# Peptides against a protein of PDB entry 7Q4I: the designs that were tried, part 147

Target 1, 281 residues: chain A of PDB entry 7Q4I
Amino acid sequence: HENSTIAERLYSEVRVLCWIMTNPSNHQKKARHVKRTWGKRCNKLIFMSSAKDDELDAVALPVGEGRNNLWGKTKEAYKYIYEHHINDADWFLKADDDTYTIVENMRYMLYPYSPETPVYFGCKFKPYVKQGYMSGGAGYVLSREAVRRFVVEALPNPKLCKSDNSGAEDVEIGKCLQNVNVLAGDSRDSNGRGRFFPFVPEHHLIPSHTDKKFWYWQYIFYKTDEGLDCCSDNAISFHYVSPNQMYVLDYLIYHLRPYGIINTPDALPNKLAVGELMPEI

## One batch from the design tools (peptide; made by RFdiffusion4, then SolubleMPNN)

Design b2_p21_8_s2 (from b2_p21_8, 14 letters changed)
Fold by OpenDDE base, seed 3:
Structure b2_p21_8_s2 (fold): chain B 281 residues (1-281), chain A 21 residues (1-21)
Amino acid sequence: as target 1 above (281 residues)
Amino acid sequence: SESKKIYEEAEKLAEEIDKEY
């Protein structure tokens, strides 16, 4: 029997609402597999779509479909969350229907932070936004205060937040959040290893899998290594994960165990005061 | 936009991954 006492504690103390970006064509193809795998470990799971699906628990947002509407869908998703669910969680994760998330590792990262601190985490990119922004594909998590500031302060002001629905979703929310003093946090572990990844594990773990001229190396905010040292032992997310790979990851992470190796979790860090961040590495 | 090109490249990569499985 696994000792889940710490995980259960964090489930209660670090409540996470996960909203999944999807569309009607992907409800059965992708989104249902999120629900059947990592999404079940969220405190609340909502699928944001253009059509309602009661089996999936999908919400029909007042937006069109297509890549040009992703920013519109993100705005409406957070408006919906703020109106209906702002007190149901402490942290609010955006993920795609092909993002895989280890929610326990995210709770561990978030544990020291107050949800009243205006902060968000993800895979930080450096272009376009001075403090950086979080990659949309890797998923990003907002504190409750960050959601409040985004919905109440940023969205109603066209000078602070783009009013139309066009543009890169992750860049646009990053601009809006910066404009309301929501901090782009450092999601790296104590060894400086990343936790949120915009690609599949294979692309991060295998050296030279990507050309050195690949855009990713110009976009990453923090320097990262390739290979096994690329990624935290407490990694949180990967993107472009197929439905089949989600089940494989679930098996490898939660079921497959090397006999005789017992992982002892590190002690929880001290909680930070409201507005306090962990020192950057 | 540079951002659009990034997503197009990422999607192409995702499609290649999907073809391998």
Scores: peptide ipSAE 0.026, ipTM 0.683, DockQ to the pose 0.096; fails the geometry check
Fold by OpenDDE base, seed 1:
Parts: C-alpha cells; sequence; structure tokens
Structure b2_p21_8_s2 (fold): chain B 281 residues (1-281), chain A 21 residues (1-21)
C-alpha cells in the first residue's frame, strides 16, 4: 500500500501543463510513449507539432518542420498555451519527446513559489544570457506570469525577442525572458544537487563518462559533480531517453520497491511571497 | 550555432549509447 496523500495534494495545488515538442514523424515513434508514461502525470498534456493528431492530442502549430524551426515552434506553442490554456495550470513545462520527467519532484520544487512570480526553472547554463538560460533538452518550466510576460510583452517586441524563427531555441527564449524580467531560478535541491539534466542518467551518474574538456562543464551555471552526488534524490528530468527507457524508468520509479525500505517525505517548505525566490545555496 | 552543435553531438552520443544496449 502506497501513501500518495502528499502527491495527490501537490497534484491539485501545483498544477502543471506539460507541452511536448514533437513532429509528425515522431508521433508514433516517441510522443505516444511520453503519453503512456510520465506525461499521464501532468495535469494537462499537449503535444506541439506541425500536424494534428487526435489520438495523441497533438496540435498543429503554424510552423515548418526541421531543427531550424524549433524557436518558431516554441514561440507558437506558448502563444497557443496563452490563448487557450493559461488558466488550466499554474506552471508550464516544455519538454522534448525524448525527455523523461518525474512530475511529482517538479511539483515539490515548485510548491513554495507563486505562479504569479515571474520565474522559470530548468538546467541553467551560463553563456549568452547574463542571468543564464535553461537547457532546452532538460526541459524547462515557466510560471503562469512568466508565460504572460513572454507572450504579451516579449514576443511582440523585436528588440526584446527575436522575431525570426532561427537560433538556438533555449538561448532565444532565455534572452526574451531576461528582457522582460523573468528570473532564471535555481532548481538545485537543499544539498546543491541538480534536478534537471540534459543527458540520460548514465551520463551524469557514471564518473569520468565525459571528457573534462566536454562543453557541458563550461556551460553549466552551477558547479556540479559526477557520480551519485551529481543528482538530487528528487531529480526532475533526463534527456535523450529512448521510448523503451521511458517504460524502464516508469517501472523503476513508480513500481519497483525494495521490500522493507519506507521513504518518509520531507515536510513541505513554507510558501514564498509573490516575487520571492528561495535563498541561493 | 554553438549550442545547436553541442546538442547534436550529445544526440549522437546518446544514439551511440542506445546502440550499445
Amino acid sequence: as target 1 above (281 residues)
Amino acid sequence: SESKKIYEEAEKLAEEIDKEY
């Protein structure tokens, strides 16, 4: 018997709309597996595509296909969310169709924050944007106020937000959000461990898996270690997760239990005022 | 452009790992 009382409470109090970046060629190959695994734990799940798919609940955005249009798709996705779904959730997660997300851990991280605080979270990178930006692959989550500012204040102004559809999606949204005073939050846990990860668990958990000259170590905003200390016990996301690995992770996280070990959750933190952030660690 | 190349390299690495399993 599982006690899910706290998780159920957070499901109601910390409402998350997840939108998945996908394309028509990946609807069956990738996106449907998101829907069958971690996506079912979102309060609302929408697949953002160039073609409609009623079985998947995919939306056809007015964008072209290809990697060069990811920024265009992100802009149109958030415009669509703002127009149709801004009141359906408190927080708005972008993820790729190969991102795996533990939504309960995200709700736990978000719980103290007001959705009226202009803030967003993810794996923070330091280049190009003064306050940093969130890695696109790890997924990033905007507050309702952040979405409002992005769509209403940033997007209509070419001086604040890039009007064309070219560029690195995560960098461009990071620039736009900074320009409208949306804060790049710290997603680390109380031990300073990361929660959003731009690679598979194996790449973070195995020491010396990457060369010390690997770009990631130059891009990461906060210092991080390799090995088991790399990652929060309440990690939120991993990227480059294959469809098969999504089912494995879903089983390991939600079904597999070591008999006789009972985890007691920490107490929920106090709620922050509007505009207030958790202290930096 | 650099960020894009970075993710492309990471995707290739991920694909290589997936092929090993």
Scores: peptide ipSAE 0.025, ipTM 0.678, DockQ to the pose 0.077
Fold by OpenDDE base, seed 4:
Structure b2_p21_8_s2 (fold): chain B 281 residues (1-281), chain A 21 residues (1-21)
Amino acid sequence: as target 1 above (281 residues)
Amino acid sequence: SESKKIYEEAEKLAEEIDKEY
């Protein structure tokens, strides 16, 4: 017996469109496993590719493939969303085809915010962008207003947003969003623990794998700890998750339970006014 | 770009972790 009443409420009140960055070579290898696991918990799921796939529900964007075209693909993906789906959701998540997302935890984080607030969330990095930018691999989520500003105000202006398709995708969108006053939110929980992670759980939970010289420690915007205190109990995403690991995570998170332990959800916070953010910790 | 190198290093690290488990 599982009580999902609050999760069902949030599914209705905090509508999330998930778009997955993929390519034709990964439709069967990776993307289909997203569709069969965590992607089914999105209100809408779209795969953004260079080729159409009716079985996957993949969209063919007018872009080339390869890492040098990821920024081009992101621009076209959000144009497509704005044109066809801007009213289908309140929040718009970008994830990779090897990102795993606990959508219920994302809805919990987003619940107090108005979708008309120009804000986006993810794993915040500090370089290149003054307010920070969200790591591409961890996935990032834009409010409806953030998408509108990005597509309508930023993209048409080469002074605000890079016209070329080259560059780091996450840095470039971060620059564009800053230039139209979309705020880089704080996704940490009330204990200051991160929710979006650019690596697999094992990498964050086991400190022995990271040298102090590892670039991540220079890039992370907020101070974070390693080990069991690294991660929120309400963590949202992990990156570099293999297809097999997606099914394992789905089982562990949604099915496997220790008998006799009941998880009582925290009370929902008060809703914020338009333009209001939660206090930073 | 420095960012590209960072992700390439992260991918290599992830692959190494996957091999260890």
Scores: peptide ipSAE 0.030, ipTM 0.700, DockQ to the pose 0.095
Fold by OpenDDE base, seed 2:
Structure b2_p21_8_s2 (fold): chain B 281 residues (1-281), chain A 21 residues (1-21)
Amino acid sequence: as target 1 above (281 residues)
Amino acid sequence: SESKKIYEEAEKLAEEIDKEY
């Protein structure tokens, strides 16, 4: 029998709204499987699309489809969240319909932070944005204050936030957030291991799976190693996870247990004041 | 854009991994 007491506490104290970037062609193929796996562990789950789907709980945003409209979808998604759901959660996760997220690990990372702190977390990349930006595919999570600043302060000002829908959505939101003093947080664990990953576990866990010339090594904000030391034991997300792999991950993470091994969770850190961040590693 | 190439390369890499399964 599992003791979920701490997880239940964090579910109530660290409320997460997850919004999933999807499109009508992926409602059945991908998004449905998010809903049936990790998405059910969010406090609120919304699929952001161009078409309504009542079975999926998908919202039809006033945007076109295609890769060139991802920034438009992100803007409209957060506008929708701010208008309808800003008080339904403390933290607001963007993920793709092929992102897998261990929500409990995200709550653990977020626990010490105030949702009134203007901060967001994810897989931090160093190019284009001085403080860095969070990889879109790995998913990124905004505090309630970060959402407020993005929607109320950044979006209405073309000097602070790109008004057209073109560009890389993760870079563009990163620019907007920086311009309103939302901090790009450090999502690494106490050992300096990453928690948000823009690829599948295999790509990060297998040494020399990628060439050293692979763009990722130039984009990562923090140095990371390959192999088992690549990833936190409390990793939060992986990207390019197929629908079938989502069920495999759900089984491996939440059901499969080595008999006789008891995992004792670390003590929760002290809560930070508004505006405070964890010390840099 | 460099960003588009990055995603395309990542998608290709993901597809290659999927083929190995």
Scores: peptide ipSAE 0.023, ipTM 0.655, DockQ to the pose 0.095

Design b2_p21_8_s3 (from b2_p21_8, 14 letters changed)
Fold by OpenDDE base, seed 3:
Structure b2_p21_8_s3 (fold): chain B 281 residues (1-281), chain A 21 residues (1-21)
Amino acid sequence: as target 1 above (281 residues)
Amino acid sequence: DEREKILEEAEKLAEEIDKEY
């Protein structure tokens, strides 16, 4: 029997609402597999779509489908969350229907932070936004205060937030959040290793898998290495994960155990005051 | 066993994919 006492504590103390970006054509192909794997470990799981699906718990947002509407869908998703679910969680994760998330590792990262601190986390990119922005594919998590500021302060003001539904979703929310003083946090662990990844594990773990000219190396905010030292032992997310790979990851992470190796978790850090961030590495 | 459920779901998915192609 696994000792889940700490995980259960964090489940209660660090409540996470996960919303999944999807569309009607992907409800059965992708989204249901999120629900059957990592999504079940969220405190609340909602699928944001253009069509309702009661089996999936999908919400029909008033948006069109297509890549050009992703920003529109993100705005409507957070409006919906603010209206119906702002008190149901402390943290609000956006993920795609091909993002895999280790929710326990995210709770561990978030534990010291107050949900009243205007902060969000993810894979930080440096272009377009002065403080950086979080990669859309890797998923990003907003504090309750960040959601409030986004919906109440940013969205209603065309000077602070783009009114139309076009543009890169992750860049546009990053601009809006910066304009309302939501801080782009550092999601790296104490060793400086990343936790949110915009690609599959293979692309990060295998050295020289990508050309040094690959756009990713110009976009990353923090320096990162390739290979086995690329990634935190407490990594949170990967992107472009197929439905089959989600089940494989669930097996490898939660079921496969090397006999005789007992992992002792690190002690929880001290909680931070409202507005306080962990020191940058 | 949760492990068996995951494997069963993966097998079902594989079968569904094979039917679509």
Scores: peptide ipSAE 0.007, ipTM 0.415, DockQ to the pose 0.026
Fold by OpenDDE base, seed 2:
Structure b2_p21_8_s3 (fold): chain B 281 residues (1-281), chain A 21 residues (1-21)
Amino acid sequence: as target 1 above (281 residues)
Amino acid sequence: DEREKILEEAEKLAEEIDKEY
């Protein structure tokens, strides 16, 4: 028998709305598999698309399709969330239809934080934005207050937030959030290990002889050592996960157990006051 | 650390596979 008491507690206390960036061509190919795997562990799951799909629970946003419209789709997605769902959750995760997320690990990371703290988390990159920005592919999670500030304060002001739909989605939201004093949080664990990953587990766990010139090492905000210490035991997300690999990950994470090994969860940290962050490592 | 050993073994295996292909 699995003891899920703490996970159940966190499910109730750290409510997460997950919205998935998708398009009509990916509803059946990708998004459906998110819904059947990790997406079912969100408190609410919404697929943001350009076409409605009642089976998927997809929302038709008033945006065009194509890579150049991702920023437009993100703006409309958060507007939709703010209008319809801002009180349905405490935290609001953006993920792609090829992102895999361990929602329980995200709840664990978020537990000490107030949803009224203007903060967001993800895989922090250092270029373009002074405080950094979160990688779009790894997924990023906004507090309720961060969503409020983004939609109410940033989006209506062209000086604070880009009004057109062009640009890198993750960079543009990062700029907007910085401009309304939403803090780019540190998602690393107590050992300084990352939790949000912009690639598949294999690329992070196995030191590919990737040339030290690989762009990722220049983009990461926090210096992480390659190899064995790359990844938290409480990792939250991976990107470029195929639909088939989502089921593999679901099996490995939630079903496969080494007999006789009992994992005792760490004690929950103390809750932080509104506006308070965990000390940087 | 058992994890470290597993990862080291995985790295070695990956290197071997890359040499074979």
Scores: peptide ipSAE 0.006, ipTM 0.427, DockQ to the pose 0.031
Fold by OpenDDE base, seed 1:
Structure b2_p21_8_s3 (fold): chain B 281 residues (1-281), chain A 21 residues (1-21)
Amino acid sequence: as target 1 above (281 residues)
Amino acid sequence: DEREKILEEAEKLAEEIDKEY
């Protein structure tokens, strides 16, 4: 017998629209498996593509395909969300079609925050943006106010937001959001452990003697150690997750239970005022 | 302590897998 009462409450109180970055070649190969696994736990799930797919609920954005158009696709995706879906959710998650997300853990992290607070969360990186930016691969989540500021205030102004569709998607949105005073939040848990991960669980959990020269260690905003302290018990996302691994993760997280072990959830924190952030740990 | 044991076991398993491939 599973008690989902708190998860059901958070599903109602912390509404999440998930949009998935995909392309027509990945609709069947990748995106469909997101829809069949973690994507079903979003309050709303939309696939952002260059072609419509009624089975997938994919939207054809007016953008070209290719890695050089990811920034263009992100801009058009958020324009589409703002125009059609801004009131359908409180929080707006971007993920890739090979990102796996534990949506309940994301709702838990977001619960104290007002959706009217201009904030966004993800795996924070240091370079290029003073306050940091969120890694594109790990996925990132914007408040409703952050989406409003991005679409209404940043995008129309070429001084605030890059008009060209080229560039690193995550860096460019990070610059735009900073320029409209959207805060780069701290997604770490109360123990200082990360929740959004730009790689598969194996790469974070297992101390690979990754060369200390590995770019990731220079990019991470918060010092995190590899190994045991890498990952929150309430981790939110992993990247480079294959379609098969999505089903494995879904089984392990939601179905497999050690008999006789009952986890009692921690009490929910107090809600913050509009504009207030949790203290940095 | 329990988490540390799980992760130590996972690390050992990963090392064994890497030796097989």
Scores: peptide ipSAE 0.006, ipTM 0.421, DockQ to the pose 0.030; fails the geometry check
Fold by OpenDDE base, seed 5:
Structure b2_p21_8_s3 (fold): chain B 281 residues (1-281), chain A 21 residues (1-21)
Amino acid sequence: as target 1 above (281 residues)
Amino acid sequence: DEREKILEEAEKLAEEIDKEY
């Protein structure tokens, strides 16, 4: 027996539409396992593909498949969301079909923010975009206003947003969002720990003598430590999670409990005004 | 109930993996 009263409240007050980047070859292999695990905790779950799948709730976007079309798929996905679902949620998460997300932790992070604030969150990287951009693999979440600005203001203007479908999708959306004054938010917790992770938990938690030359350390916008201090207790996402690992994570996070230990949630922060961000940590 | 569903899905997945490999 678990007290989920606060989680239920946040489910209602912080509505999240999750769209999953997938392809027809991964509908059964990967995407269905997202639907059967963490995806069920989204207020709305949509799989963005090149082929329709009614069992999965997959949408056939007018794009080709392949890594060189990911940016095209992202643009079409947000167009589809804006046209059909912009009022169905307050926040719009992009994730891959091998991303695992603790949606309750994301709602907790988003709670103080207005969905009318032009902001988005994720694992912030520093290259290519002045304010930074969010790593595609870790997943990133846009406010409703950010989606509106992206689709209505950025996409129609080739000077603001790349018109072709080539390029790194996360970098390209980051450029577009910056050009329409969508802010790259800070997703770190009050202790300065990250919440969105572009790798599996093991990679972040275990201090590997990772060669200081590892690209990640040059890309990360905020300095982070390795080990137990790497990650928030309220972490939101991990990437490169296999279908099997999704079920393991679901069990560990939602079912496995140490007997006699009661976790009391922190108080919710005050809500911010439209356009206001949390103070720097 | 949720735990049982997770276990059932994990079993199905294991069976599918065994067929693919």
Scores: peptide ipSAE 0.009, ipTM 0.454, DockQ to the pose 0.025; fails the geometry check

Design b2_p21_8_s4 (from b2_p21_8, 15 letters changed)
Fold by OpenDDE base, seed 2:
Structure b2_p21_8_s4 (fold): chain B 281 residues (1-281), chain A 21 residues (1-21)
Amino acid sequence: as target 1 above (281 residues)
Amino acid sequence: SEREKILEKAEEMAKKIDEEY
């Protein structure tokens, strides 16, 4: 029998609302598979779309469809969350309908932090935003206070947050959050390994002969090595995960066990005070 | 560790595939 006592504790103490960015054409093709796999481990799961879908629990946001409206959709999604769900969770994850997330590992990372700390986590990129911004595809998680600041302080002020719906979604939210003093946290583990990944596991685990000129190496905020040390044992997310791969990952992570190997979880760290961050690695 | 061995093997296999294509 699997001992889930700590995971159950974290499920109650580190409440996560996951919102999935999707569109009507992807409800059946992609979003449904998120709901049937990792999304069921969120405390609350909402699909943000342009059309309502009662089977999926999708919300029709007042936005158009297309890549140029992703920033608009993110703004409306967080407005909706703030209005209806701000007290339903402590942390608010954005993910795409092709992002896979190990929610337990995210709760472990978030456990020491107060949800009243203005902080957000993800795969940190260095360009365009001084403190960095979190990659949209890898998913990013805001504290309750970060959501409050984004919706109440940033969005209403065109000087702090872009009013237009154009632009790179992840960059634009990163700018807005910086402007309201939401900190771009360090999501790396104690060994300095990343937890949020903007690609599939294969691309991170296998040193692809990716030319050292690959844009990713210029964008990453923290230097990470390729190969075995690329990824935390407590990795949180991967992107470009096909619907079929979601079920494979679900099986491999939650069902497949090597007989006779018992994983003992590390002790939980001490909780931080409001406004306190973990020391930089 | 066995994990490291598996990952090393995967890397070796990936290199072989890339050399064959």
Scores: peptide ipSAE 0.007, ipTM 0.423, DockQ to the pose 0.031
Fold by OpenDDE base, seed 3:
Structure b2_p21_8_s4 (fold): chain B 281 residues (1-281), chain A 21 residues (1-21)
Amino acid sequence: as target 1 above (281 residues)
Amino acid sequence: SEREKILEKAEEMAKKIDEEY
C-alpha cells in the first residue's frame, strides 16, 4: 500500500485545473489518452476544442482550427475558465494533447506560493519578452490572480494584449502577462534543475550531439546542463509525448517500483506571503 | 533485456486500458 497522505493533502490544498489544447481530429487520437493517464490527477480537467465532446468533456470554443488559431484558442480558453471555473482551482495549467504532466510534482512546486500572487510558471524562454515567457509545448501554469489579470485587465486592452488570433501563442500570452505585471517565475528546483521540458524525456536526458546552434540553447532563459543532471527529480512536464508513451510514463512513474527502495519526500517549504517569490538561483 | 520487459509490460497495460474504455 502506497502512503499517499502528503499527495492527498496537496491535492486538496493546491487545486489545479488543467485545460488541454486540442482539436476535433485529435479527440480520439490524443486527447482521450491524456484523460486516461495524467489528466485524471488534475482537480479539474477540461479539453478546449472547436467542437463539443461530452465523452471527453471537451468545450467548443468560438475559434477556428489550425496553427494560426492557437493564440485565439488560448484567449477563449482562459475567458471560459474565468467565467465558469475561476473558483474551482487555485492554479490553471495549459497543456497540449501531447504534453505529459506529473501533477504531484507541480503541486509540490506551487505549494509555497499564494494563488493570489500574480505569477506563472513553465519552461522559461528569454527572447521577445523582457522578463521571459513560458514555452507553450512544455505547458505553463497561471495562478488564479494571473488568470484574473489576463482576462480582466489584459485581454480587453489592445495595447496590452494582441487582439487578433495570429502569432506564437506562448509569446503572445507572455507579452500580455508582462504588461499586467504577472511575474514569470523560476520553476527550477533547489539544485537549479528544470521541471518543465519542451521535448520528450529522451531529448533532455540523453546528451545528443545536438549542434550548439540548436535554437533551444538560444531560447532557454536559465542555463541548464544536458544529461542525467538536466532534469529535476521532481520534473513536471514533457512535450511531444505520443499516446503510447503516455501509458509508458504512467507505468514507469506510478506503477513500476524498485523493490526495497522507499523514497521519503522532502519536507514542504514554508509558505510565502502574497506577492513573495522564492529567491532565484 | 530488462528494458524490453518494462516496455512489454507497459504495452500490455496500455492495451488493457484501451479494452476497458
Scores: peptide ipSAE 0.013, ipTM 0.425, DockQ to the pose 0.024
Fold by OpenDDE base, seed 1:
Structure b2_p21_8_s4 (fold): chain B 281 residues (1-281), chain A 21 residues (1-21)
Amino acid sequence: as target 1 above (281 residues)
Amino acid sequence: SEREKILEKAEEMAKKIDEEY
């Protein structure tokens, strides 16, 4: 009795390649659970690691393991995508192996945009990068043109993109993308509510973290209210989601329904021209 | 709103969980 016609249309028209940041120690513990839950709703799913795993579809990138190599892994992941998969999708999502993503909500956000527009989306932070950058933990999505510019124009130039593998990966890619005129998009809904979240739903929905000194409030690019108005009804991602919580979220979002309540989706917005962004809210 | 009621209930439940742990 479920009408998925619009979701099926968006699956075909807004093709998403999801690449998951992982490591060999997390293949079974975390990454496998991404594959069994939200990752199955991507058009293409690839796990980026330092070791190959044929069961997981993991790629062995030529990088070392450890937190100090995340930027190196991100660079090699996008190089690999550009070389092998640039035509397999229109949009390219980076997520961690503890990020949960509602891919249908991401397709809805991306629908009006051309994949030839140099743009990327996520949870926008304001420090270090003039236009802002997207939080690594919340996941971020690049257009096909953004990937091209990153790999072809930014990465080969040490003046545009950091050549070593050290640093905060989200800040470093944000600098590189700005330097090649990839726009940091606004992922908020029409009510100004966020869609990409760098924490679990509980931390965003429940105003327990009312400490105004919490770094997040200094980093967030757009002012967001605490509590109910924090989160879009069409939220896209949450971070620090345990493997067990992924299955719970998958059940709650896709299977559990209140009897007698029918949600009618809003009409799709008009498509934008190449280079055009949605108006600021 | 119904949403506000749901979140008020969620907050109450969260407080109870925090009190139990």
Scores: peptide ipSAE 0.005, ipTM 0.388, DockQ to the pose 0.030; fails the geometry check
Fold by OpenDDE base, seed 4:
Structure b2_p21_8_s4 (fold): chain B 281 residues (1-281), chain A 21 residues (1-21)
Amino acid sequence: as target 1 above (281 residues)
Amino acid sequence: SEREKILEKAEEMAKKIDEEY
């Protein structure tokens, strides 16, 4: 018997809409597996595509396909969310169709924050944006107020937000959000461990003699360690997760248990006021 | 190894989950 009482409470109090970046060629190959695994733990799950798929619940956005259109797709996705779903959730997660997310851990991180606080979370990178921006691959989550500011204040103003659909999607949204005073939050746990990861667990957990020249070490906003101390016990996301690995992760996280070990959840922190952030570690 | 056995079991479960959904 699992005691899910706290998880159920957070499911109701910290409502998350997950939108998945996908394309028609990946509906069956990738997106379907998100729907069958971690995506079912979102309060609402929407697949953002260029073609409608009724089985997947995919939305056809008025954008072209390809890497050069990801920014265009992100803009249209958040417009769609704002128009149709802004009141359906408190928090709005962007993930890729090869991102795996532990939604309960995300709710735990978000619990103290007001959705009316203009904030977003993810794997923070330092280049190009003064406050940093969140890695697109690791997924990032906007508060309801952040979505409002992005769609209503930033997108209509070419001085605040790039009108062209070109550019790195995560960098461009990061610029737009900064320009409307949406704060790039710190997603690290109380021990300073990361929660959003732009790679598979293996790449973070296993110390690789990765050359200090590896771009990731230049991009990461906060100092990170490799090995067992790389990752929070309450990690939220991993990227480049294959469809098969999604099912493996679902089994390992939600089904496989060491007999006789009871994990007791930490106490929930106090709720923050509107505009208040957790202190930086 | 114990790890390999866990992973093997996880892969088997992955197939089952894929069939159920």
Scores: peptide ipSAE 0.008, ipTM 0.361, DockQ to the pose 0.026

